# Ledger of designs, part 93: peptides against a protein of PDB entry 7BBL

Target 1, 86 residues: chain A of PDB entry 7BBL
Amino acid sequence: IAQESLESQEQRARAALRERYLRSLLAMVGHQVSFTLHEGVRVAAHFGATDLDVANFYVSQLQTPIGVQAEALLRCSDIISYTFKP

## One batch from the design tools (peptide; made by RFdiffusion4, then SolubleMPNN)

Design b2_p29_5_s4 (from b2_p29_5, 8 letters changed)
Fold by OpenDDE base, seed 1:
Structure b2_p29_5_s4 (fold): chain B 86 residues (1-86), chain A 29 residues (1-29)
Amino acid sequence: as target 1 above (86 residues)
Amino acid sequence: MEALTAEFVARAEAEIRELRAELAALDAA
């Protein structure tokens, strides 16, 4: 059996990873997410949506050290990591 | 936010379908 080309293997890997990423985002819908930001700042918010290309997070009920924002935008550049409980 | 969420879900699900089709095409080649 002919082996898949390197380019096709890479294409498959990218597609598979992208699908997993999208499914993980969908899993966050309706859930509170904990975001780790720079300088050890941690916030929690309900996931609303993302820009699929830029990965900006549109969230609600953002709990920050200085208060709660009803709606907010978390830029990808601000986020180090995030977790949620399914 | 509800409308934004709905739009996001629709877009994400659509892209997943396309990705699955792409993967299937790669397997068929």
Scores: peptide ipSAE 0.649, ipTM 0.926, DockQ to the pose 0.821
Fold by OpenDDE base, seed 5:
Structure b2_p29_5_s4 (fold): chain B 86 residues (1-86), chain A 29 residues (1-29)
Amino acid sequence: as target 1 above (86 residues)
Amino acid sequence: MEALTAEFVARAEAEIRELRAELAALDAA
């Protein structure tokens, strides 16, 4: 029986995880996303795009505790978690 | 934003295709 090498298994895992991540991003297109930021701050915004390498979020209609911003950038470092309804 | 979104979608879908090809190549090995 031919056994796949450890290196190939790891490569497969990395590729699969990356694909899953990208598909999850695509699923957010056209949807409002709820972001949890530091200090328990929660904001909602419509997903526009990301930087695929840095995972920064380009969003519109960002609802913050102090107002609404038409277009905004949410840095990955600012985000603790996010949820959305597909 | 629409143009940015369209560009993002195109890039993401292209990378997914590449990843699927990579996975297929691993499966064939």
Scores: peptide ipSAE 0.648, ipTM 0.926, DockQ to the pose 0.797
Fold by OpenDDE base, seed 3:
Structure b2_p29_5_s4 (fold): chain B 86 residues (1-86), chain A 29 residues (1-29)
Amino acid sequence: as target 1 above (86 residues)
Amino acid sequence: MEALTAEFVARAEAEIRELRAELAALDAA
């Protein structure tokens, strides 16, 4: 009886995870996202796009303690976590 | 930003289609 190889199973799992990730990004389109950065800094911004490989976030209306930045780039390395309301 | 967002959406959706095709191919194998 032929069974799917471990490699094929891993490939399927990887593809499925990637799809879920991409769909989660798409779900953020048009929504405000709350980002938790280092040293307890939290900001909110409207999601624009990401670099799909590096996961840099291109956002607008970045709300910081000192004001609002119209356009901004949030590097993945700067982000601890993020949340949004679908 | 609108153009960037549109490009992002298009790229993400395209990759999803490719992933679904890949998964379908794996299921057929």
Scores: peptide ipSAE 0.648, ipTM 0.926, DockQ to the pose 0.797
Fold by OpenDDE base, seed 2:
Structure b2_p29_5_s4 (fold): chain B 86 residues (1-86), chain A 29 residues (1-29)
Amino acid sequence: as target 1 above (86 residues)
Amino acid sequence: MEALTAEFVARAEAEIRELRAELAALDAA
């Protein structure tokens, strides 16, 4: 049987992973997301948008230990992980 | 934020369509 080239396999993998990433972002629209940041800080916010190339998160109603920010930007470098309930 | 969200959704959905087309092309080859 014919086999895909390694380059084709890698291209497929990149495309599939990117699609899954984008779909996961779309799934967060209208939902509250929990973000784990450095030093054990956890915040919650409503997802607004991202920069698709930089992965900055634009969020609203960011709940922090010191208060709530109406709108905020969370940079990818700030985030260890995030979870949400679809 | 609503306008920003709408723009994001439109862009993300457009890119997904492009990615699906790319994957389809790879499958057809």
Scores: peptide ipSAE 0.649, ipTM 0.926, DockQ to the pose 0.768

Design b2_p29_6_s1 (from b2_p29_6 with Y2H A8S T15Q A16R E20R V22L S28A)
Fold by OpenDDE base, seed 3:
Structure b2_p29_6_s1 (fold): chain B 86 residues (1-86), chain A 29 residues (1-29)
Amino acid sequence: as target 1 above (86 residues)
Amino acid sequence: SHAPFDPSRPLAEIQREFIRRLEAEIAAL
C-alpha cells in the first residue's frame, strides 16, 4: 500500500484550512457583522465582500454612532476586531 | 490572488463577483 508523503499530507491540510476560511467568508455574505474600530468605536454592517489581499471590507447598512451609510468600505487597518453571528 | 474590487462599483455587483471568486477558488482546491 502506497503511503501519502508528509509533504502531500501537509498540502492537504493547508488546502483544508484554506477551504474552511473561504467557506466562512461565503457564510458571512449578506449577514450582519459587528466591528470594533479604534478608540473603542463599534459599528455594525451587512457583509458584502472583502479583498483577500488587502482585506478591505465592502459592507452595506453601516451603523455608526453618527448615522447609517448605505454602502461603505472598511479598511483592515481601521478594524481592531469583528464578530459574526451565524 | 485577485485584484481588489473597484469601490465605486455597486455593492451588489461586487458581492456577486466576490461569491464567484470564492466558489471558483474553492472548486480549484
Scores: peptide ipSAE 0.620, ipTM 0.912, DockQ to the pose 0.832
Fold by OpenDDE base, seed 4:
Order: structure tokens, then C-alpha cells, then sequence
Structure b2_p29_6_s1 (fold): chain B 86 residues (1-86), chain A 29 residues (1-29)
């Protein structure tokens, strides 16, 4: 039995990591996520979707310092970081 | 890969399509 090539092993490893990432996104759907924006502003929203390159976040119930927005689009350029609590 | 969602669409529709896209990619790995 021939050993699997290094390239094949690396391919499987990449696929496994990709799957874990994608499943993590699925797990976030419908849950509240906290975002840190510029100037230390923090908001929370329910995660609906994102572009797979994480360019945009499509969220609901966006809680800002001045009120709640029912549906919103957050650009990655607006976000410093975000956290998710399972 | 998929193009960004039309942000004018209802979030519920975007969310459903997002889930479908994720599940399809996972299945194809």
C-alpha cells in the first residue's frame, strides 16, 4: 500500500480547515454577534449571512448607541473585530 | 464561489441562500 503523497495530505488538511470554517459560519446564523468598530464603538447584531470572503455582514437587530436597526449591512472596512458566543 | 448578495433583498431570503451555499460547499469538499 503506497503512502499518500504530501500534496494529497495537504489538500485534505486544507479541506478539513475549510469545512470547520464553513460550519462555524453555519453555527453563527441567527445568533448574536458583537462587533467592534472604529473609535472603540461596539455594536451587537444577529448574524444572518456574510460574503464568503467576509467582505460584508448581513445582520438583523443591529444595536447601536443611538438605537436598533432592524436589518443592516456591515462592511468589513467598518469592523475592527467581532466575537461570537456559542 | 458566489457573488455578494443583493443587499436590498430581505434578510430572511439572504440567510436562506447563505445556508444553501454553505451546505453545498461543505458537501463538495
Amino acid sequence: as target 1 above (86 residues)
Amino acid sequence: SHAPFDPSRPLAEIQREFIRRLEAEIAAL
Scores: peptide ipSAE 0.621, ipTM 0.911, DockQ to the pose 0.754
Fold by OpenDDE base, seed 5:
Structure b2_p29_6_s1 (fold): chain B 86 residues (1-86), chain A 29 residues (1-29)
Amino acid sequence: as target 1 above (86 residues)
Amino acid sequence: SHAPFDPSRPLAEIQREFIRRLEAEIAAL
């Protein structure tokens, strides 16, 4: 009978969005991701992990225009956008 | 939230810990 508070409703909404984000990250683990970096540079790498606070990307098989790096750290400041194909 | 990973660690270890962190947070929502 008691009505859910506005704060409770907002909390559920935030939780739902957070869950969607986290599950998206899980879906990317082990898959190739395409990154768009500054100045139009596009690279591909297999996604390993991110720092949730800093949004750094820990990746493998980073394919750059000048070579492949087995394991690499991509700083969020270097990334404009990224996509993956599930 | 969790502290950043030590980038000197093998990626495989970082990845496993990352998954554990994600699953734990999802379960706690």
Scores: peptide ipSAE 0.619, ipTM 0.911, DockQ to the pose 0.836
Fold by OpenDDE base, seed 2:
Structure b2_p29_6_s1 (fold): chain B 86 residues (1-86), chain A 29 residues (1-29)
Amino acid sequence: as target 1 above (86 residues)
Amino acid sequence: SHAPFDPSRPLAEIQREFIRRLEAEIAAL
């Protein structure tokens, strides 16, 4: 039998990781996510989408200290971290 | 890669497009 090349193995590994990442994003759609912003500000919102190149997060029901925004955009530069509970 | 979404669009539309893009990329892997 023919042996799969190392290059091919690496390609499959990269593809698998990419798929895992993409499926993780899909799993987040419609679910509440907690974001940690600068200076310890924490907000919660329902994840709608993200554009991976710019890393903007398009969310709904953003709970802020001063109220709730029906729809909002969170830039990656504004986010320290975020957590998702599957 | 895909262009960023127009943030003025309704989230529902953005979300649908996002899902479509993800599924298409996954299918192409």
Scores: peptide ipSAE 0.620, ipTM 0.911, DockQ to the pose 0.795

Design b2_p29_6_s2 (from b2_p29_6 with Y2H A8S I19V E20R V22L S28A)
Fold by OpenDDE base, seed 5:
Structure b2_p29_6_s2 (fold): chain B 86 residues (1-86), chain A 29 residues (1-29)
Amino acid sequence: as target 1 above (86 residues)
Amino acid sequence: SHAPFDPSRPLAEITAEFVRRLEAEIAAL
């Protein structure tokens, strides 16, 4: 019977992890996400997109301590963590 | 991976392109 090499097994494993990540991003589209920023500031916004290279977040209805921004760009450097409840 | 979007574009357009990129990559896995 045919034998799969170690390299091909690792390739499939990497692909499976990548798919899980990408599907997680799809699941967030259009939903509210909570972000933790520097100094413990927490904001919420509706997720629109992210740059996979730079990890910028493109969002709408950004709720900040000083008001709501209709559309905004959150840079990865500004974000400590984010959470999403399906 | 995918190049950054032009942030001056409407969010709806950015989101649509983002979804297309994701679906294309998933389909190619």
Scores: peptide ipSAE 0.613, ipTM 0.908, DockQ to the pose 0.808
Fold by OpenDDE base, seed 2:
Structure b2_p29_6_s2 (fold): chain B 86 residues (1-86), chain A 29 residues (1-29)
Amino acid sequence: as target 1 above (86 residues)
Amino acid sequence: SHAPFDPSRPLAEITAEFVRRLEAEIAAL
C-alpha cells in the first residue's frame, strides 16, 4: 500500500485552511463588522461581500464619524483591521 | 480567483453572487 505523499498531505492542509477562511467569510455575511482605518478612524458596516482579488469590501449601513452611507465600497488598502462578532 | 463585482449593482445581488461563489469553491475543495 502506497503511503500518502507529503505533497498530498500538504494539499489537504491547504484545502482545510482555505475552507476555514471561506466559511469565515460566509459567517460574516449580513453581520456588522467594525473596521479600523488610517489615523485611528473607526467605522462599522454590515458585510455584504468582498472581492478577494481586488480587495474590496461591499457593505451597507456604513457608519462613519461624518455620517451613514446606505451602501459603500471599502478598499482593503484603507483598512488596518476589522472585527466581527458572530 | 473571481472577477470583481460591478459596484453599480444592488448590494443584495452582489451578496447573493458572493455567497454562491463561496459555496461553490468550498464544495470543490
Scores: peptide ipSAE 0.615, ipTM 0.908, DockQ to the pose 0.812
Fold by OpenDDE base, seed 4:
Structure b2_p29_6_s2 (fold): chain B 86 residues (1-86), chain A 29 residues (1-29)
Amino acid sequence: as target 1 above (86 residues)
Amino acid sequence: SHAPFDPSRPLAEITAEFVRRLEAEIAAL
């Protein structure tokens, strides 16, 4: 019985992980995400999109300690961590 | 990889395009 090459197996594994990642992004669309920023600042916003290359997060209803922004851009470099409740 | 979105566009439009891009890539895997 012919076996799949190691390279082919690795390609399938990478594809599976990529799909999981992409589907995770889809799952977040329109849902509230909590972000931890510098200096312990915690914000929540509805996830709209991400620039996969630039690492920008496009969000709405950004709730900050000092107010709410209807639409906002968060840079990945500003984010310490974020959580999503499925 | 995808070109960055124009941040001056309405978020709804950005989101819609984002979803299309994701779905297209998933379908092509």
Scores: peptide ipSAE 0.616, ipTM 0.908, DockQ to the pose 0.811
Fold by OpenDDE base, seed 1:
Structure b2_p29_6_s2 (fold): chain B 86 residues (1-86), chain A 29 residues (1-29)
Amino acid sequence: as target 1 above (86 residues)
Amino acid sequence: SHAPFDPSRPLAEITAEFVRRLEAEIAAL
């Protein structure tokens, strides 16, 4: 019987977590997401994409306290947290 | 690849590419 090494088991565990995360991102596509920014500012927007390396969110219909932007780029550095309700 | 997107591109195009990237990575896991 082929025995899986500890390293291999750890690799599969990491892969499983990665897959869950990636599928979560897919689930958000096209849906409204709420973002909490600094100073307690809360905004909502429809999620389009992220770039994981550079840490940006590409969104549409960004609702801010001062108005709505059709398309916008949110920097992760500005985001404290975000929530998504499927 | 996790190269950043050109933010001047239409969001629809960015989103489509994003989805393709995600699906490709998931398939490769």
Scores: peptide ipSAE 0.616, ipTM 0.908, DockQ to the pose 0.778

Design b2_p29_6_s3 (from b2_p29_6 with Y2F I19V E20R V22L A24E S28R)
Fold by OpenDDE base, seed 1:
Formats: structure tokens, sequence, C-alpha cells
Structure b2_p29_6_s3 (fold): chain B 86 residues (1-86), chain A 29 residues (1-29)
């Protein structure tokens, strides 16, 4: 029944947002994601994983204007945005 | 400039590890 501290409230809020983010990543696994890259280039690929340390996207069936790559690594630094349909 | 390239490990393996890590972190929140 002790009153929760402001710090604790903020921590719970951050944790909730973190969980939502992580679950969104899980939701993307195995699904096609659309990536917007530099200079308006758009590609689609099936999401496999991200690397939080190196900031990479690991994907399959990467559809580019010049063809499809079975498996590929996309650097997060090259990605402007991404979207997917659950 | 950018250029996607082939991963060093099979995606299936990378994905499995990724999922495991995510689930573990979620469980600890």
Amino acid sequence: as target 1 above (86 residues)
Amino acid sequence: SFAPFDPARPLAEITAEFVRRLEEEIARL
C-alpha cells in the first residue's frame, strides 16, 4: 500500500514502452516488412531479426528494383523507416 | 550510400536466437 515513487512510476512507464517495442519486433518475425532507404528507395523483405548491438536487420527475400536476394543484411544506418502489416 | 549483403550465419539460426532473447527480456520486464 506504500505510495509508488515518481522514479518507480517512470520506470514502469519505460518498461511498458519497452515491452510494446519488443513485442512489435516479435510480431514482425516471419512477416514482410517494407523499408524506406536513402533517396526514397523502397524495398520489401521478410523480417528475421535485428542486431541491437550492431544495429542490423537480418532479412530474407529482399525485393529490390534489380532483383530478389534470398537472405540479406540491412544496416540500420541505411534505413530511414520501416512498416509492416501484422 | 547503402548495400545489403549476405549474412554470415543462416537467417533461421539468427532468427531463433533473436526470438529467444526477446522473449527472455520481455519475461524480465
Scores: peptide ipSAE 0.582, ipTM 0.865, DockQ to the pose 0.302
Fold by OpenDDE base, seed 2:
Structure b2_p29_6_s3 (fold): chain B 86 residues (1-86), chain A 29 residues (1-29)
Amino acid sequence: as target 1 above (86 residues)
Amino acid sequence: SFAPFDPARPLAEITAEFVRRLEEEIARL
């Protein structure tokens, strides 16, 4: 029985990881997400979209230490982590 | 960091297109 090549196996593994990531983004749409930023700053906002080529998060109702921003952009490079409850 | 956002299009439309793109990419995997 012919075995799948190592390269093909690696390709499938990459695809599986990519799918998991993309589905996680879908799961966040419309939900409040908590973002941990640098310098201990934590914010919460409703996730709308990302700009995949520029690495921005488009969010609404951004709760910050200094107030609420109706709509905002969060740069992925400034985000340490994010979490949400489905 | 973050910045105020004033989109040229409604955020709802941006979100809808984002979802569409995600679903299309998932379908191609």
Scores: peptide ipSAE 0.582, ipTM 0.868, DockQ to the pose 0.326
Fold by OpenDDE base, seed 5:
Structure b2_p29_6_s3 (fold): chain B 86 residues (1-86), chain A 29 residues (1-29)
Amino acid sequence: as target 1 above (86 residues)
Amino acid sequence: SFAPFDPARPLAEITAEFVRRLEEEIARL
């Protein structure tokens, strides 16, 4: 007889989306990710972490056109998209 | 082009903290 409020429904929806996002990040930890950057540049790196608020990427073994960077921070503003193979 | 830079802390440490935070937040959802 009791019904869930609209507010509660919206909370559940937001929580579900947040969980999906967080689990996707967790799944990437330690795996190689391919990044598409501006100017058509594509790089690959092993995913270490992000800043949860701005989604900056902390990575290792960053393969760039000019060489390999052992550890690096990729700013969100530099990234157009990324893909990872589970 | 791109301009990545080295993190101030070792990646292993950053990653460990990141995983901890993820797991804690997931558990609270």
Scores: peptide ipSAE 0.581, ipTM 0.867, DockQ to the pose 0.297
Fold by OpenDDE base, seed 3:
Structure b2_p29_6_s3 (fold): chain B 86 residues (1-86), chain A 29 residues (1-29)
Amino acid sequence: as target 1 above (86 residues)
Amino acid sequence: SFAPFDPARPLAEITAEFVRRLEEEIARL
């Protein structure tokens, strides 16, 4: 029986992780996401898109402590974590 | 931590393009 090489197995594993990540982004589109930022700042916004290279988050209806921002850009470096309800 | 976004194209258009790119990349994996 032909056996898949170790390199091929590792490649499939990387592809699976990438797919999981991409599908998670796809699942967030159009949904409200809660973001935890530095210094305990928590915001909620509707997810629109990301810059896959820079990992910026393009969002709408950003609810901040000081009000609602219609459209905003969240930098990945400023995000500690995020959650959403599918 | 965040900045206002005023794109040349509507955010909805950016989102649509993003979705397209995601689906295309997923299909190529």
Scores: peptide ipSAE 0.584, ipTM 0.870, DockQ to the pose 0.327

Design b2_p29_6_s4 (from b2_p29_6 with Y2H A8S A16E I19V E20R V22L S28A)
Fold by OpenDDE base, seed 4:
Structure b2_p29_6_s4 (fold): chain B 86 residues (1-86), chain A 29 residues (1-29)
Amino acid sequence: as target 1 above (86 residues)
Amino acid sequence: SHAPFDPSRPLAEITEEFVRRLEAEIAAL
């Protein structure tokens, strides 16, 4: 049996990590996510999609301190952190 | 990599395309 090269092993490892990440995004679709914004502001919204390059979040039912926005775009620059509870 | 979505589009359409992109990439790994 041929021995797999180190480079090939690393490639598979990267692919596995990428798949795990992508599947985690799929798992978030339609679920509520909590976002921490600047100045300690916390909001919640239902995850619709994200921009993988810029990390923009396309969400619905965004709950802000001043009300609910049906559909919204949360830019990466506005987000300190976010959490997802599956 | 994929270009950003047009934010003026309905979220439902964006989400559908997002899911398709994800599934396609996963299948190609």
Scores: peptide ipSAE 0.611, ipTM 0.907, DockQ to the pose 0.791
Fold by OpenDDE base, seed 5:
Structure b2_p29_6_s4 (fold): chain B 86 residues (1-86), chain A 29 residues (1-29)
Amino acid sequence: as target 1 above (86 residues)
Amino acid sequence: SHAPFDPSRPLAEITEEFVRRLEAEIAAL
């Protein structure tokens, strides 16, 4: 019986974490997400997509303190945190 | 990882491509 290398074990562990992350993004598609922005500003929007390198969020029905945007882009630099209710 | 989307495109199209990218990466893990 062959013994798996340490590198192979670490690779599988990283792959498992990556899969969990990617599946969580899939679960968010089409659902409302709440974002906490700077200075305590909180907004809600329907999640459409994100680009993984820059972490921009492409959303619809963005509810801001001053109104609603049909489609919007939230930059990673603007976001403190976000929460999703499954 | 994947390149950023063109933000001038309709969100529906961006979302569809995003889902395809995710599913492809998951399948390749």
Scores: peptide ipSAE 0.611, ipTM 0.907, DockQ to the pose 0.817
Fold by OpenDDE base, seed 2:
Structure b2_p29_6_s4 (fold): chain B 86 residues (1-86), chain A 29 residues (1-29)
Amino acid sequence: as target 1 above (86 residues)
Amino acid sequence: SHAPFDPSRPLAEITEEFVRRLEAEIAAL
């Protein structure tokens, strides 16, 4: 049988990593995510979507210190970190 | 790459499109 080239192996590896990433995003849909924002502010919201280029997070039920926002947009620049429990 | 979503759209619609985009890209890998 033909031997798979190194380049082909690398291509498959890259594809696998991309798929893993994309599936992780799918897994987050509809689930609550915790975000750490600037100045140590922590919020929680249900993940709806993200646009990968700008890394905006489109979320619902955003719990902030001043109340709950039904639908919200969190920009990547606003986010220090986030955690997700499946 | 995909264009960013219009944030004025209902989240449900954004989410649906997001999922479709993800699934399409996964299928194309």
Scores: peptide ipSAE 0.611, ipTM 0.907, DockQ to the pose 0.813
Fold by OpenDDE base, seed 3:
Structure b2_p29_6_s4 (fold): chain B 86 residues (1-86), chain A 29 residues (1-29)
Amino acid sequence: as target 1 above (86 residues)
Amino acid sequence: SHAPFDPSRPLAEITEEFVRRLEAEIAAL
């Protein structure tokens, strides 16, 4: 019956955004993503995981201009942007 | 939030743990 406090509303909003973000990561698991790296280098790889604090990407089948790596780590500092095809 | 993964581990294991972590956090929201 009591009105939800502003603080509670804000907490729910933050939780909703966090959940949306986390679920988006889950949705990417096993799917190919495209990364744009420095100097305009573009690569594609299958998303395996990230560590949220450092924003490293753990990927497989990394396709680069010079070959394919079965498993690889892409650091946030190396990435300009990335795209995901749902 | 979570400690980084040991990059020397097989990706399959990292991915499994990653998924577990995500699902656990979602469930705890």
Scores: peptide ipSAE 0.613, ipTM 0.908, DockQ to the pose 0.818

Design b2_p29_8_s1 (from b2_p29_8 with E4D E7L H15E E20R R21A K23R A28S)
Fold by OpenDDE base, seed 4:
Structure b2_p29_8_s1 (fold): chain B 86 residues (1-86), chain A 29 residues (1-29)
Amino acid sequence: as target 1 above (86 residues)
Amino acid sequence: AALDALLAELGRVGEGPAGRALRAFLDSL
């Protein structure tokens, strides 16, 4: 059996991770997501959509330390991590 | 940011069979 090239293995690994990520995004639709931002800021919001090219997060009912924002755009550069309950 | 770096890495759609499979998945969404 011909062993696949290292490049092919890496390609498959990246594709699998991307698919998993995309499935995660699909699972987030309509759910509240907790975001960890810089400087220890933690916010929660309902997930709306992402821009797959720019990777912005469009959210609603953003709960911030200073109040609730009805609509918001979160930049990936501001996000350290996020969690949600499927 | 950690998420930005991760998304940058995962954002690349490769060519070949795996890339085609991923594209097919995207088209199914």
Scores: peptide ipSAE 0.019, ipTM 0.494, DockQ to the pose 0.074
Fold by OpenDDE base, seed 1:
Structure b2_p29_8_s1 (fold): chain B 86 residues (1-86), chain A 29 residues (1-29)
Amino acid sequence: as target 1 above (86 residues)
Amino acid sequence: AALDALLAELGRVGEGPAGRALRAFLDSL
């Protein structure tokens, strides 16, 4: 059989990672996610939706150091990391 | 910013520290 090209292998690898990422987003639905933001700020919120192209996180009941916001948009540029339990 | 780095790896093979971190996260699901 013809050996698959390196670029084709990389394309499959990227596709697999993207699929796993998208599945992770689906797994977050209805769960509280903890976000670490800049300057050590940590917030928790219920995951609502995401912009799949830009990966903006649309969340509800955002718990911040200064209070709770009913709905909010978290930009990837503001997020250091996130964790959740499925 | 670190999340952006992780997400950027989705466009790559997933090599390097960011790719490993992303895989570790996904494996925890």
Scores: peptide ipSAE 0.018, ipTM 0.507, DockQ to the pose 0.046
Fold by OpenDDE base, seed 5:
Structure b2_p29_8_s1 (fold): chain B 86 residues (1-86), chain A 29 residues (1-29)
Amino acid sequence: as target 1 above (86 residues)
Amino acid sequence: AALDALLAELGRVGEGPAGRALRAFLDSL
């Protein structure tokens, strides 16, 4: 039985993860997402969109420790993790 | 950060520790 090459397996893995990730982003649209940033800073905002390559998160009604920002851009590099309820 | 690493992994091999973590996260949704 011919085994799939490692390269082919990696290609399929990347494709599957990419698809699932994109679907998850779509599922977040319009939902409030909690972001954990550096130094334990936690913010909540409504998810708008992402830059698929740079992974910038465009959000609205960003709740920060110092106030609410109507629209904001969160860089992926600033984000440790995020959670949302679908 | 961790999310950046996960997203970077997604765009590369799609496997390894970060890839598995991302997969687990996505499976939890």
Scores: peptide ipSAE 0.020, ipTM 0.514, DockQ to the pose 0.049
Fold by OpenDDE base, seed 2:
Structure b2_p29_8_s1 (fold): chain B 86 residues (1-86), chain A 29 residues (1-29)
Amino acid sequence: as target 1 above (86 residues)
Amino acid sequence: AALDALLAELGRVGEGPAGRALRAFLDSL
């Protein structure tokens, strides 16, 4: 039996990770998310929506060091990582 | 940013069975 090519294995791995990410987005809706931005800045906000291709995060009640912003847009390019609890 | 790079990589939908399965999943959302 011919072994699956490395390229095919990588494609399956990427697909699985993408599915996991998308399912995580569904689980995130309406929950508070902690975002780590550049230079180690951490903010918390309620997740509203994101576009799957551009990955702009539309959030509410953004807690920043200078106060709470009712509505905000976080660009994917500004985000290092994020965490949430379902 | 690290997330931007990750999302860019994960955004690539390949051809073949895995790509088709992922597209079907996206269509179900």
Scores: peptide ipSAE 0.019, ipTM 0.496, DockQ to the pose 0.074; fails the geometry check

